# Ledger of designs, part 127: peptides against a protein of PDB entry 4CIC

Target 1, 148 residues: chain A of PDB entry 4CIC
Amino acid sequence: KVSTKGHYGVQAMFDLAQHFGEGPVSLKSIAERQGLSEPYLEQLIAVLRKAGLVKSVRGAQGGYILAREPRDIKVGDIIRVLEGPIAPVESVSQDDPEHSLKFDFSVTKSVWEKVKKSIEEVLDSITLADMLKDAEEAQMAQGYMYYI
Target 2, 147 residues: chain B of PDB entry 4CIC
Amino acid sequence: KVSTKGHYGVQAMFDLAQHFGEGPVSLKSIAERQGLSEPYLEQLIAVLRKAGLVKSVRGAQGGYILAREPRDIKVGDIIRVLEGPIAPVESVSQDDPEHSLKFDFSVTKSVWEKVKKSIEEVLDSITLADMLKDAEEAQMAQGYMYY

## One batch from the design tools (peptide; made by RFdiffusion4, then SolubleMPNN)

Design b2_p21_8_s2 (from b2_p21_8, 10 letters changed)
Fold by OpenDDE base, seed 1:
Structure b2_p21_8_s2 (fold): chain B 148 residues (1-148), chain C 147 residues (1-147), chain A 21 residues (1-21)
Amino acid sequence: as target 1 above (148 residues)
Amino acid sequence: as target 2 above (147 residues)
Amino acid sequence: DIEKGAEIAAEEAKKRLTYKF
């Protein structure tokens, strides 16, 4: 599963992608548009900045920009930065914290490795540019439905 | 992510698949072979039994058996029974429990739906019979390396 | 660890934002 952190991180990065080339975007404006708390967004942006996905711009019109073009940022890159390596199985159970997952069984391990690979392939196949295109197509489709 | 519950559930079901056709297997024997606590395994088996994946056999040689052939049980079936519908995103963050995931944004939702579909396709493509075959192939490969 | 890194980075981000305003 993607955590809330990964989910909101992708939303914040997508907001920055929508404004790419328009100059710096304030955290306040991102938080308002994406329905995020500003303090939580500060934490996300800090991690994304340290990873070189986001740049901070200083001044009265300061804020954040993508550090790379939307086409050069995969969803998988964002998730790996925020959550670390994609793991298909949790290391500890909330239901049984005394039981650590023992990946000692080779066949069950191979199942989870297949799941991991599949998740990685999907997330690495989607860029912020792909998400922008999908958003534009969705807006056009909604606009045509009101004219019929 | 698959939970520990899902992980151990698949292990327990695989153990039952390895003994399919040999009669009932005791929870104690499954727990010992799979490195599980017997009380935890009892909870898993109760859910799997209620879902019709496992049958209980009564008597001195009682225990559990698969309710269906290994080829007719997908890993996805086991996971859906133990965890419910496969969700790509957690509803609550451990890092920020005050924030519930709002799937209100259509484009981000579509990303997670693609991930969900991919996970479902993988888990529904693997049966307990496939796992048995993979185990046999792995044992044969290890046996040939020692000769 | 990610929380501590996020706090440190949030604090650094706050410091940088505060220095620019």
Scores: peptide ipSAE 0.037, ipTM 0.689, DockQ to the pose 0.013; fails the geometry check
Fold by OpenDDE base, seed 4:
Structure b2_p21_8_s2 (fold): chain B 148 residues (1-148), chain C 147 residues (1-147), chain A 21 residues (1-21)
Amino acid sequence: as target 1 above (148 residues)
Amino acid sequence: as target 2 above (147 residues)
Amino acid sequence: DIEKGAEIAAEEAKKRLTYKF
């Protein structure tokens, strides 16, 4: 499952992708468009910046930009940065050694590894550029529905 | 992500699959083999029984059996029973209407739907019979590494 | 306090994510 953090992180990155080439975008403007709290977005952007997916631009027209072209950022890259490695099974907190999910059951582990691989393949197959294209296609489809 | 409940549920169902055709298995024996607490396993089995994946057998040699052959039980069936619908994104609790993840962003929703479909396809492609086969192959491979 | 609620929700979401996957 993608966390709320992953979900909002992808939304924020997609907002930055929509404005790619237009210059720096303020956190306030992203927060308003995406329906996020500005403080929450600031935390997400800080992580994304540290990972080199986002750049901060200083000055009166300062804000944030994608650090790479939308085609060079996979959804999988965003998720890995925000959530860490894609795990199919929840890591039971290491704190109870007695009830550590003996993930040692090799056969069940293999099932979860297949799920992991499948998720990774999907998320790594989708770029921010693909999402932009999908948005454009959806807008065109809506525009055509108003003219019919 | 598969919850601990889903994980242990698949383990318990796999244990029942390994003993399929041998008669009823006690919850105690499953719990011991799978490293589960018996009370926790009882909760899992109750859900699985209600869903018709497991049958209770009464009597002195009573216990639980798979309600269907291992080939007729997908991992996806077990997960859907224990965890509900496979959702790629955690449903933010409906309780805060103001911060409802506007899943209304059509493009992000489509990404998560693709992930969901992929997970469902994988989990629905694996049966308990496939898991039994994989276990047998793994045991044979380990046996050959010791020679 | 919306900030504390968001932080708690983020921590709970982080805990839930660690538990729901």
Scores: peptide ipSAE 0.070, ipTM 0.713, DockQ to the pose 0.036; fails the geometry check
Fold by OpenDDE base, seed 5:
Order: C-alpha cells, then sequence, then structure tokens
Structure b2_p21_8_s2 (fold): chain B 148 residues (1-148), chain C 147 residues (1-147), chain A 21 residues (1-21)
C-alpha cells in the first residue's frame, strides 16, 4: 500500500507540476489546495528537496518549484524517495524472533517479487506530465457534460 | 503491501497444496513447517475455511485440506479472503477530519487504481499449482548445481 | 502502564502496517 506519506507526496508534487513555470509556490498555498497541514507538508517537501525533486527559492516571492520538468519525474521516483523501495510484503521486523520468517520459502518470495516488479513498472510508467494531461482531459470531459 | 496475514496465509495455503491428496494436515504440522505460531495459524485457517478455500476434516487423522485443487486457487483469492480488496492506498479513516482527503483528486485516484489493477492481475495469474511447479523446478535446479 | 503503551504502539504499528503497500 502507498502510505499516507506517498499519497500526499504525489499530491504535493502534482500541485507543483500544475504550477510549473509560474514561479515558486508557497507551502501554505499547496497545503490549502491539497487539504494538507502545513507542518506535514514541510516534512514532505524537506525529503523531496533533499532528493533533488524539489528546489527551494529564497526571497519575497520565495517558495518551492519542481527541480525537473514534469515529464522527467515519475510517480515511482516520488514513492521511492518518500517510502523507499517498494516492498510488496512488510519485512517483519527482525525484533520478533518467534515470528522470524525461518522459511524464506523461495516460491512465496518470488510471488511478492513479481508483485513488486509490477507495481514498479506501473509507477515508473506514469509521469507528472501524464497526470497533468489526464487532469486536462478530465476537465474537458466535465466541461462537455455541462454544456450538453 | 501484503500484510503479514496475507503473507502467512499464502504460506499456509501453499503448505496445504504441497500435501494435497495426502489427506488432512494438522495445524501443528503446518505451523512447524512454515515457522508460524499455531494460534496465529488457527485464526488464518478459520477465515480461509469460512471462505471455502480450506476444509476441516474430523477424526483421529483430522486436520485441514484444500477445498479445491491447487490449480483452482489463485494467490489473489487467498489475499482477497484474508485482507479484503486490494487497496493501493489506505483509506484515511474519516475520523481525522483535519486529514480528510477533501480533494479526492481524480487523477491521483486513477494512479492508485492502475496500481491496484496491476497487483490484482499478477496475483490472479498465479495459482497454487503454479507455485508447486516453481518449487519443483527450483529443487531440480539445486540438485543439478551439486553435481 | 508499559502494557498499554505497547498495545497502543502495536495498534499504531498495525495501522502503519495497513498503510504500507
Amino acid sequence: as target 1 above (148 residues)
Amino acid sequence: as target 2 above (147 residues)
Amino acid sequence: DIEKGAEIAAEEAKKRLTYKF
């Protein structure tokens, strides 16, 4: 499952993509538009900035911008930065010795690896530019329904 | 993510598949082979039985068997029974009004739906029979490396 | 109570587990 962190991270990155080329966006404005708490968004943006997906701009019109074009940022890149490697099964923390997966049964592991690969392929196939296009198409479709 | 419940459920079902046709398997024997606690396995088996994936056999040689042939049980069926529908994103419980996903942004939802579909397709493409075959092939490959 | 803290942590961990993929 995509964590709340991954989900909101994609939303925040998508908001920045929608404003790409318009200059720096304030965290406050992103938080308001995306229904996020500003402190939570600050934490997300800090991670995304450290990973080089977002840039901070200083000054009176300061804020945040995408560090790359929307076409050059995959959803998979965002998820990997925020959540780490896509793991289909939670690694049972080594700390419960009684539930040590003693039988790392190679076959069950292979099932989860196939799932992982499939998720990675999907998330790596979707860019922020693709999401922008999908949003535009959806808006056009809604506009046509109101005029008919 | 597949929960621990889903993961262990697939392991337990695979153990039953390996013994399919040999008669009922005790929970104790499954727990020992799969490294599971017996009480935890009892909970899993109860759910799987209620869903009709496993049958309980009574008697001195009682235990559990697959209710269907391994070829007729998909990994996806096991996961759906144990975890419910594959959800790529947790539904933030309505109880945190401050984190109400007010903007169910249709586009972000579509990304997660694509992920969901992909996971479902993979899990529905793998049967317990496929897993048995993969295990046999892996054992043969290991046997050849020692010669 | 350490037990209640562990139970809350376990429930929060279960919630976190549910939130992971």
Scores: peptide ipSAE 0.081, ipTM 0.707, DockQ to the pose 0.039; fails the geometry check
Fold by OpenDDE base, seed 3:
Structure b2_p21_8_s2 (fold): chain B 148 residues (1-148), chain C 147 residues (1-147), chain A 21 residues (1-21)
Amino acid sequence: as target 1 above (148 residues)
Amino acid sequence: as target 2 above (147 residues)
Amino acid sequence: DIEKGAEIAAEEAKKRLTYKF
């Protein structure tokens, strides 16, 4: 499962993608639109900035921008930055290495590795540009429902 | 992610699958083989039994058996019983419904729904019988390395 | 204090991520 940190991080990055090319966006405006606390968003943005996904712009109209085009940022990149490697199961601390039949552990581990791979493939297949396109399509569909 | 509960539940069910057809297995023996505490395993088995994945056998050689053949139990079935529906993200309590732009929430939600679907497809594609086969193949491969 | 809070939140987030998947 993606943590709240990963979820909100994707939301914040998506907000920046929606404003890409319009100049820097203030953290306050992102927080308001995404329903996030500004202090929490500051922490997320600091991590994303350090990872080179976001840039800070200084000045009276200062704020944040995407460091790359929306097409060049995968959801998987955001998640890996915020949460680290996608793991399907907590590494149960091998606290008792002695008694687990090594073999059974290998087979169960393979199940979780398959899940991991599947999650990685999905998250790496979705860019912020894909999310923008999906948003536009959904808005068009809603617009058409109001005209019917 | 699968919780520790789901992980250990799959291990316990796999142990029962390895002994399927040999009769009832004691919780103690499962706990020893899988490196689980017996009290924790009792809790897992109680849930699995209530869901009809495991049966209790009474008597001097009492214990537990799979309620169905290994081929008829998906890993996804075990996980859904132990953890509930596979959710990709914790439902962030919609505590502040007022200020989240409904639309942005829908697009981000769709990402997580795609992840959910992918996890479900993987877990529903793997049976305990598939795991047994993978185990046999791995044992054969190890046996050939010793010659 | 903010760094410690961020580390704790990151560790809790890592724990939650690891537990929830």
Scores: peptide ipSAE 0.101, ipTM 0.718, DockQ to the pose 0.040; fails the geometry check

Design b2_p21_8_s3 (from b2_p21_8, 10 letters changed)
Fold by OpenDDE base, seed 3:
Formats: structure tokens, sequence, C-alpha cells
Structure b2_p21_8_s3 (fold): chain B 148 residues (1-148), chain C 147 residues (1-147), chain A 21 residues (1-21)
């Protein structure tokens, strides 16, 4: 499952993709458009910046930009930065070795590895550019429904 | 992500599949083989029984059996029973409608729906019979490394 | 209180790490 952190991180990165080439966007403006709290967004952006997906621009028109073109950022890259490695099963905390899910049952492990691979393939197949295109197509389809 | 409940539920169902046709298996024996607490397994089995995936057999040799053949039980069926619908994103608790993840962002929703579909396809493609076959193949491969 | 909001968000983040499917 994608956590709230992963979900909102993808929304924030998509907002930056929509404004790519227009210059730096303020965290306030992203928070308002995406329905996020500004303090929560600051935490997400700090992680994304440290990972090199976002750049901070200083000055009177300062803010944030994508560090790469939307086509060069996969949804999978965003999720891995925010959530870590895509794990199909919750790793029970390492601290209780007795209740360590002995994932030693090789057959059950193989099921979860197949699920992991499937999730990774999907998330790595979708770029921010693909999401932009899908949004444009959806807007055009809505526009055509008003003309019929 | 599969919860611990889903993970252990699949293990318990796989144990019952390995003993399919041998008669009823005690919860104690399943718990011992799978490294589960018996009280935790009782809770899992109660849910699986209510969903019609497991049957209780009464008597001196009483216990539990699969309610259907291993080929007729998908991993996806077990997960849906134990976890509910496969959701790619954690639903924030319904209790705060203002903090409801407005999944209303249509494009982000479509990404998660693609992930959901992919997970469902994988889990619905694997039966307990497939898992039994994979276990047999793995045992044979280990046996050949000892010769 | 900004600190209480952080602590609640961190607790909620830790408790919500119980991945319900």
Amino acid sequence: as target 1 above (148 residues)
Amino acid sequence: as target 2 above (147 residues)
Amino acid sequence: DLEKGKEISEKLAKEKLTYKF
C-alpha cells in the first residue's frame, strides 16, 4: 500500500510538473491547489529535494521546481524516495526476532516477490509526463461533453 | 502492502492445502508448523470459516479442512477475505471527512487504480494448487543438490 | 501548538504504518 506520504508526494510532484518551465512555485501555492497543509508539504519537499527530485530556487520569486523534466521522473522514483523500497508485505519491525515473520517459507515469499515486481513495473511505467498527458486528455474529454 | 494478517492467513491456508484429502487438521498442528500462536490462528480461521474458505469438522479427529479444492482457492480470495478489498492507498480513516484523502485528483487516482488492478491480477493468478506445485518443485531441486 | 501537531502527525504516521490492505 502507498501511504498518505506517498500519495501526497505524488500529488505535490504532479503540481510541480504542471508548472514545469513557468519558474519556481511557492509551497503555499502548491498546498492551496492540492489541499495540503503547508507544514506537511514542507516535510515532503525537504525529502524530495534531498533526493534530487526537486530544486529550491532563492530570490523574490523563489520556490521549488522539478530537478528533471517530467518525462525523466517516474512515479516509482517518487515512491521509493518517500516510502523506501516497495515491500509487498510489512516487514515486522526487526526488533522482535521471535516474531520476525519467518519469510523463510519460500513459497509464500515467492508470492509476495511477484506482487512486488508487479507494483514496481506499474509505478516505473508511469512518468510525470504521462500523468500530464492523461490530465490533458481528461480535460479535453470534459470539454467535448459540454459541446454535445 | 499485505498485512501480517494477510501473510499469516495465506500461510495457514497453504498448510491446509498441503494436508488436503488427509482429513481434518488441528489448529495446534497448523500453529506449530507455521510458527503462529494458536490464539492468533483461531481468529484467522474464524474469519476464513465465516467466508466459506475453511470448514470445521467435529469429533475426536476434529479440526479444519479447506472448504474447496486447492485449485479453486486463489491467493486473492484469501487476501480479500482477511484484508477486505485490495486498496493501493491507505484509506485515511472515514472519521475525518475534511482529511479524507480527496482522491478526487482524477489523475493520481488513476495511478493507484492501475496499481490495484496489477496486484489483483497477480493474486488472482495464483491458486493454492500453484503454491503446492511450486513447493514440490523447490523440494525436488533441493534433493538434486544433495546428490 | 506546532509541536503537538508534529507529534500527532508522527504518531499517526507510526500507527498508520500498520498497513491495512
Scores: peptide ipSAE 0.110, ipTM 0.730, DockQ to the pose 0.025; fails the geometry check
Fold by OpenDDE base, seed 1:
Structure b2_p21_8_s3 (fold): chain B 148 residues (1-148), chain C 147 residues (1-147), chain A 21 residues (1-21)
Amino acid sequence: as target 1 above (148 residues)
Amino acid sequence: as target 2 above (147 residues)
Amino acid sequence: DLEKGKEISEKLAKEKLTYKF
């Protein structure tokens, strides 16, 4: 399950990808376009920056840019940074060691490992560049439907 | 993410699969073998029974049985019954309709739909019979390491 | 729509909802 944090993180990174090469984008402008609160976006971008996926630019026209090209950032990279390792089962909080569902059951563990692997493969197969291409194709398809 | 409910539901169904054809199994015995509380297992089994995955047998040797053969029950069927539709994104609880993250963003939605599809394909590819086979193979492999 | 998105994100920021995958 992708968290809201993971979801909004991918949205914010996609917004930065759409503006890649155009210079720094303000958090305010990202927040407005993506329907996010600026304080929430600040928290996300701080994590993404620390992980080296985003760079901050200082100055009057300061803001944020992708630290790498869109083709070099996988959705899986964004999710791993924001969520940590993809866990197929909700680990009950480590805070209750007694209720840490030690999946002692090897067979059920193998099912969840297969699910994990499939999620990782999908998320690691999609780059921000792929998302940009999909967005362009969707816009062109909508443009054609208005002319028919 | 599979919830704790989904996880324990699969464990309980797997326990019933291991005893398939041997007659009804008591909730107490399932709870003991799977490390579950009996009250929690009662809730799970009630849902699974209503969905037609489990049958209750009444009497002195009463309990529960699988309603279908292990080969005819997918892990995906168990998860869909317990969790509802596999959602790749944590839908903030449907209980707050205002907090349903309307993924208005078509491109990000498509990413999560791909993840959903992949999860569904995996879970629908695994039956309780496949899990039984995997357990037997694992037991045989352990038996050979002790010789 | 934008206002609802802001409200949701603010609520999530307050609740510290860490969704683990």
Scores: peptide ipSAE 0.112, ipTM 0.739, DockQ to the pose 0.023; fails the geometry check
Fold by OpenDDE base, seed 5:
Structure b2_p21_8_s3 (fold): chain B 148 residues (1-148), chain C 147 residues (1-147), chain A 21 residues (1-21)
Amino acid sequence: as target 1 above (148 residues)
Amino acid sequence: as target 2 above (147 residues)
Amino acid sequence: DLEKGKEISEKLAKEKLTYKF
């Protein structure tokens, strides 16, 4: 499962992609459009900026932009930055070292590795540009439904 | 991510698959082999039994068996029984209705649906029979490394 | 050890399986 952090991170990055080329977008405007708290978005943007996916612009019209073109940012890149490596099994919290499930069962581990690989392949196959295209296609389809 | 419940459920079902045709296996023996607590395994087995994946056998040699052949049980079936539908995004708990992420963002939702579909396809492509075969192949490969 | 396993199992049963994908 994608965490709330990953989900909102993809939404925030998608909002920045929709405004790509229009100049810097304020965190307030992203938060309002995406239904995010501004403080939460600040934390997400800080991580994304540190990873080089987002750039801060200073000045009166300051804000944030994508650091790369939408086609050069995969959903997988966003998820890896926000959540780290895709783990198909919940890490039993390291807090109880005794019940560190020695996932010593090679066969069960192989099932989860196959799931991991599949998730990675999907997330790495989708760019922000693909998401923009899908949004445009969906808007066109809705526009046609209002004319009938 | 597969929950601990799903993970242990697959392990327990795989143990039953390894003993398929040998008769009923005690919960104690499964728990010992798989490193599971017996009470936890009892809860898992109760769910799996209710779903018709496991059968209880009564008597002095009583215990549990797979209710179907290993080839007829997908990993996806086990996961769906234990965890419900594969949900690619954590359900924001319904407890805060105001921050119910209206996943109204159709495009973001479509990404997660693609992830869901991919996970389902993988889990539905793997049977307990496939896992048995993979285990046998791994054991043979280890045997050849010692010579 | 067995009692901690029970407590973990009860917590895991009460924690709605938030599948962290």
Scores: peptide ipSAE 0.134, ipTM 0.742, DockQ to the pose 0.035; fails the geometry check
Fold by OpenDDE base, seed 4:
Structure b2_p21_8_s3 (fold): chain B 148 residues (1-148), chain C 147 residues (1-147), chain A 21 residues (1-21)
Amino acid sequence: as target 1 above (148 residues)
Amino acid sequence: as target 2 above (147 residues)
Amino acid sequence: DLEKGKEISEKLAKEKLTYKF
């Protein structure tokens, strides 16, 4: 499962993609549009910035921009930055030594590796540009429904 | 992510698949082989039994068996029973109303639906029989590496 | 004890919410 962090991170990055080329966007404006708390968004943006997916712009009209074009940012890139490597199975907390997943049965591991690969392939196939296109298509479809 | 519950549930079901046709297997023996606590395994097996994936056999040699052949049990079936529906995004706990995922932006939802579908397709493509075959192939490969 | 089983299941379900992909 993508955590709430990954989910909101993708939303925030998508918001920045929608404003790409319009200049820097304030965290406040992203938070308002995406229904996020500003402090939570600050934490997400700090991670994304450190990973080089987002740039901060200084000044009176300061804020954040995508560090790359929307076509050059995969959803998989965002998820890897926010969540780390896609692991299909939750790492059992090492603290219960009796529940050491010692029997990483190669076969069960293989099942999870197949799931991992499938998730990675999907997430790496979707760019922020693809998401922008899907949004435009959805808006057009809604616009046509109001004219019928 | 598949939880520890899903992971261990698949392991327990796979253990039962390895012993399919040999009669009922005790929870103790499964727990020992799979490195699980017996009480934890009892909870897993209770859920799997209620879902009709496992049968209990009564008697002195009582225990558990698969309710269906290994080929007729998908990994996806096990995961759905133990975890519920595959959700690619964790449902934000409804309790923080400020973090209401109200903006289920159709676009972000579509991304997660694509991920969900992909996971479901993979898990529904793998049976316990496929896992048995993979185990046999792995054992053969290990046997050849020692020569 | 069905309640302990629920509590463990709820704890496992809560832990499930915290596990990073």
Scores: peptide ipSAE 0.105, ipTM 0.739, DockQ to the pose 0.031; fails the geometry check

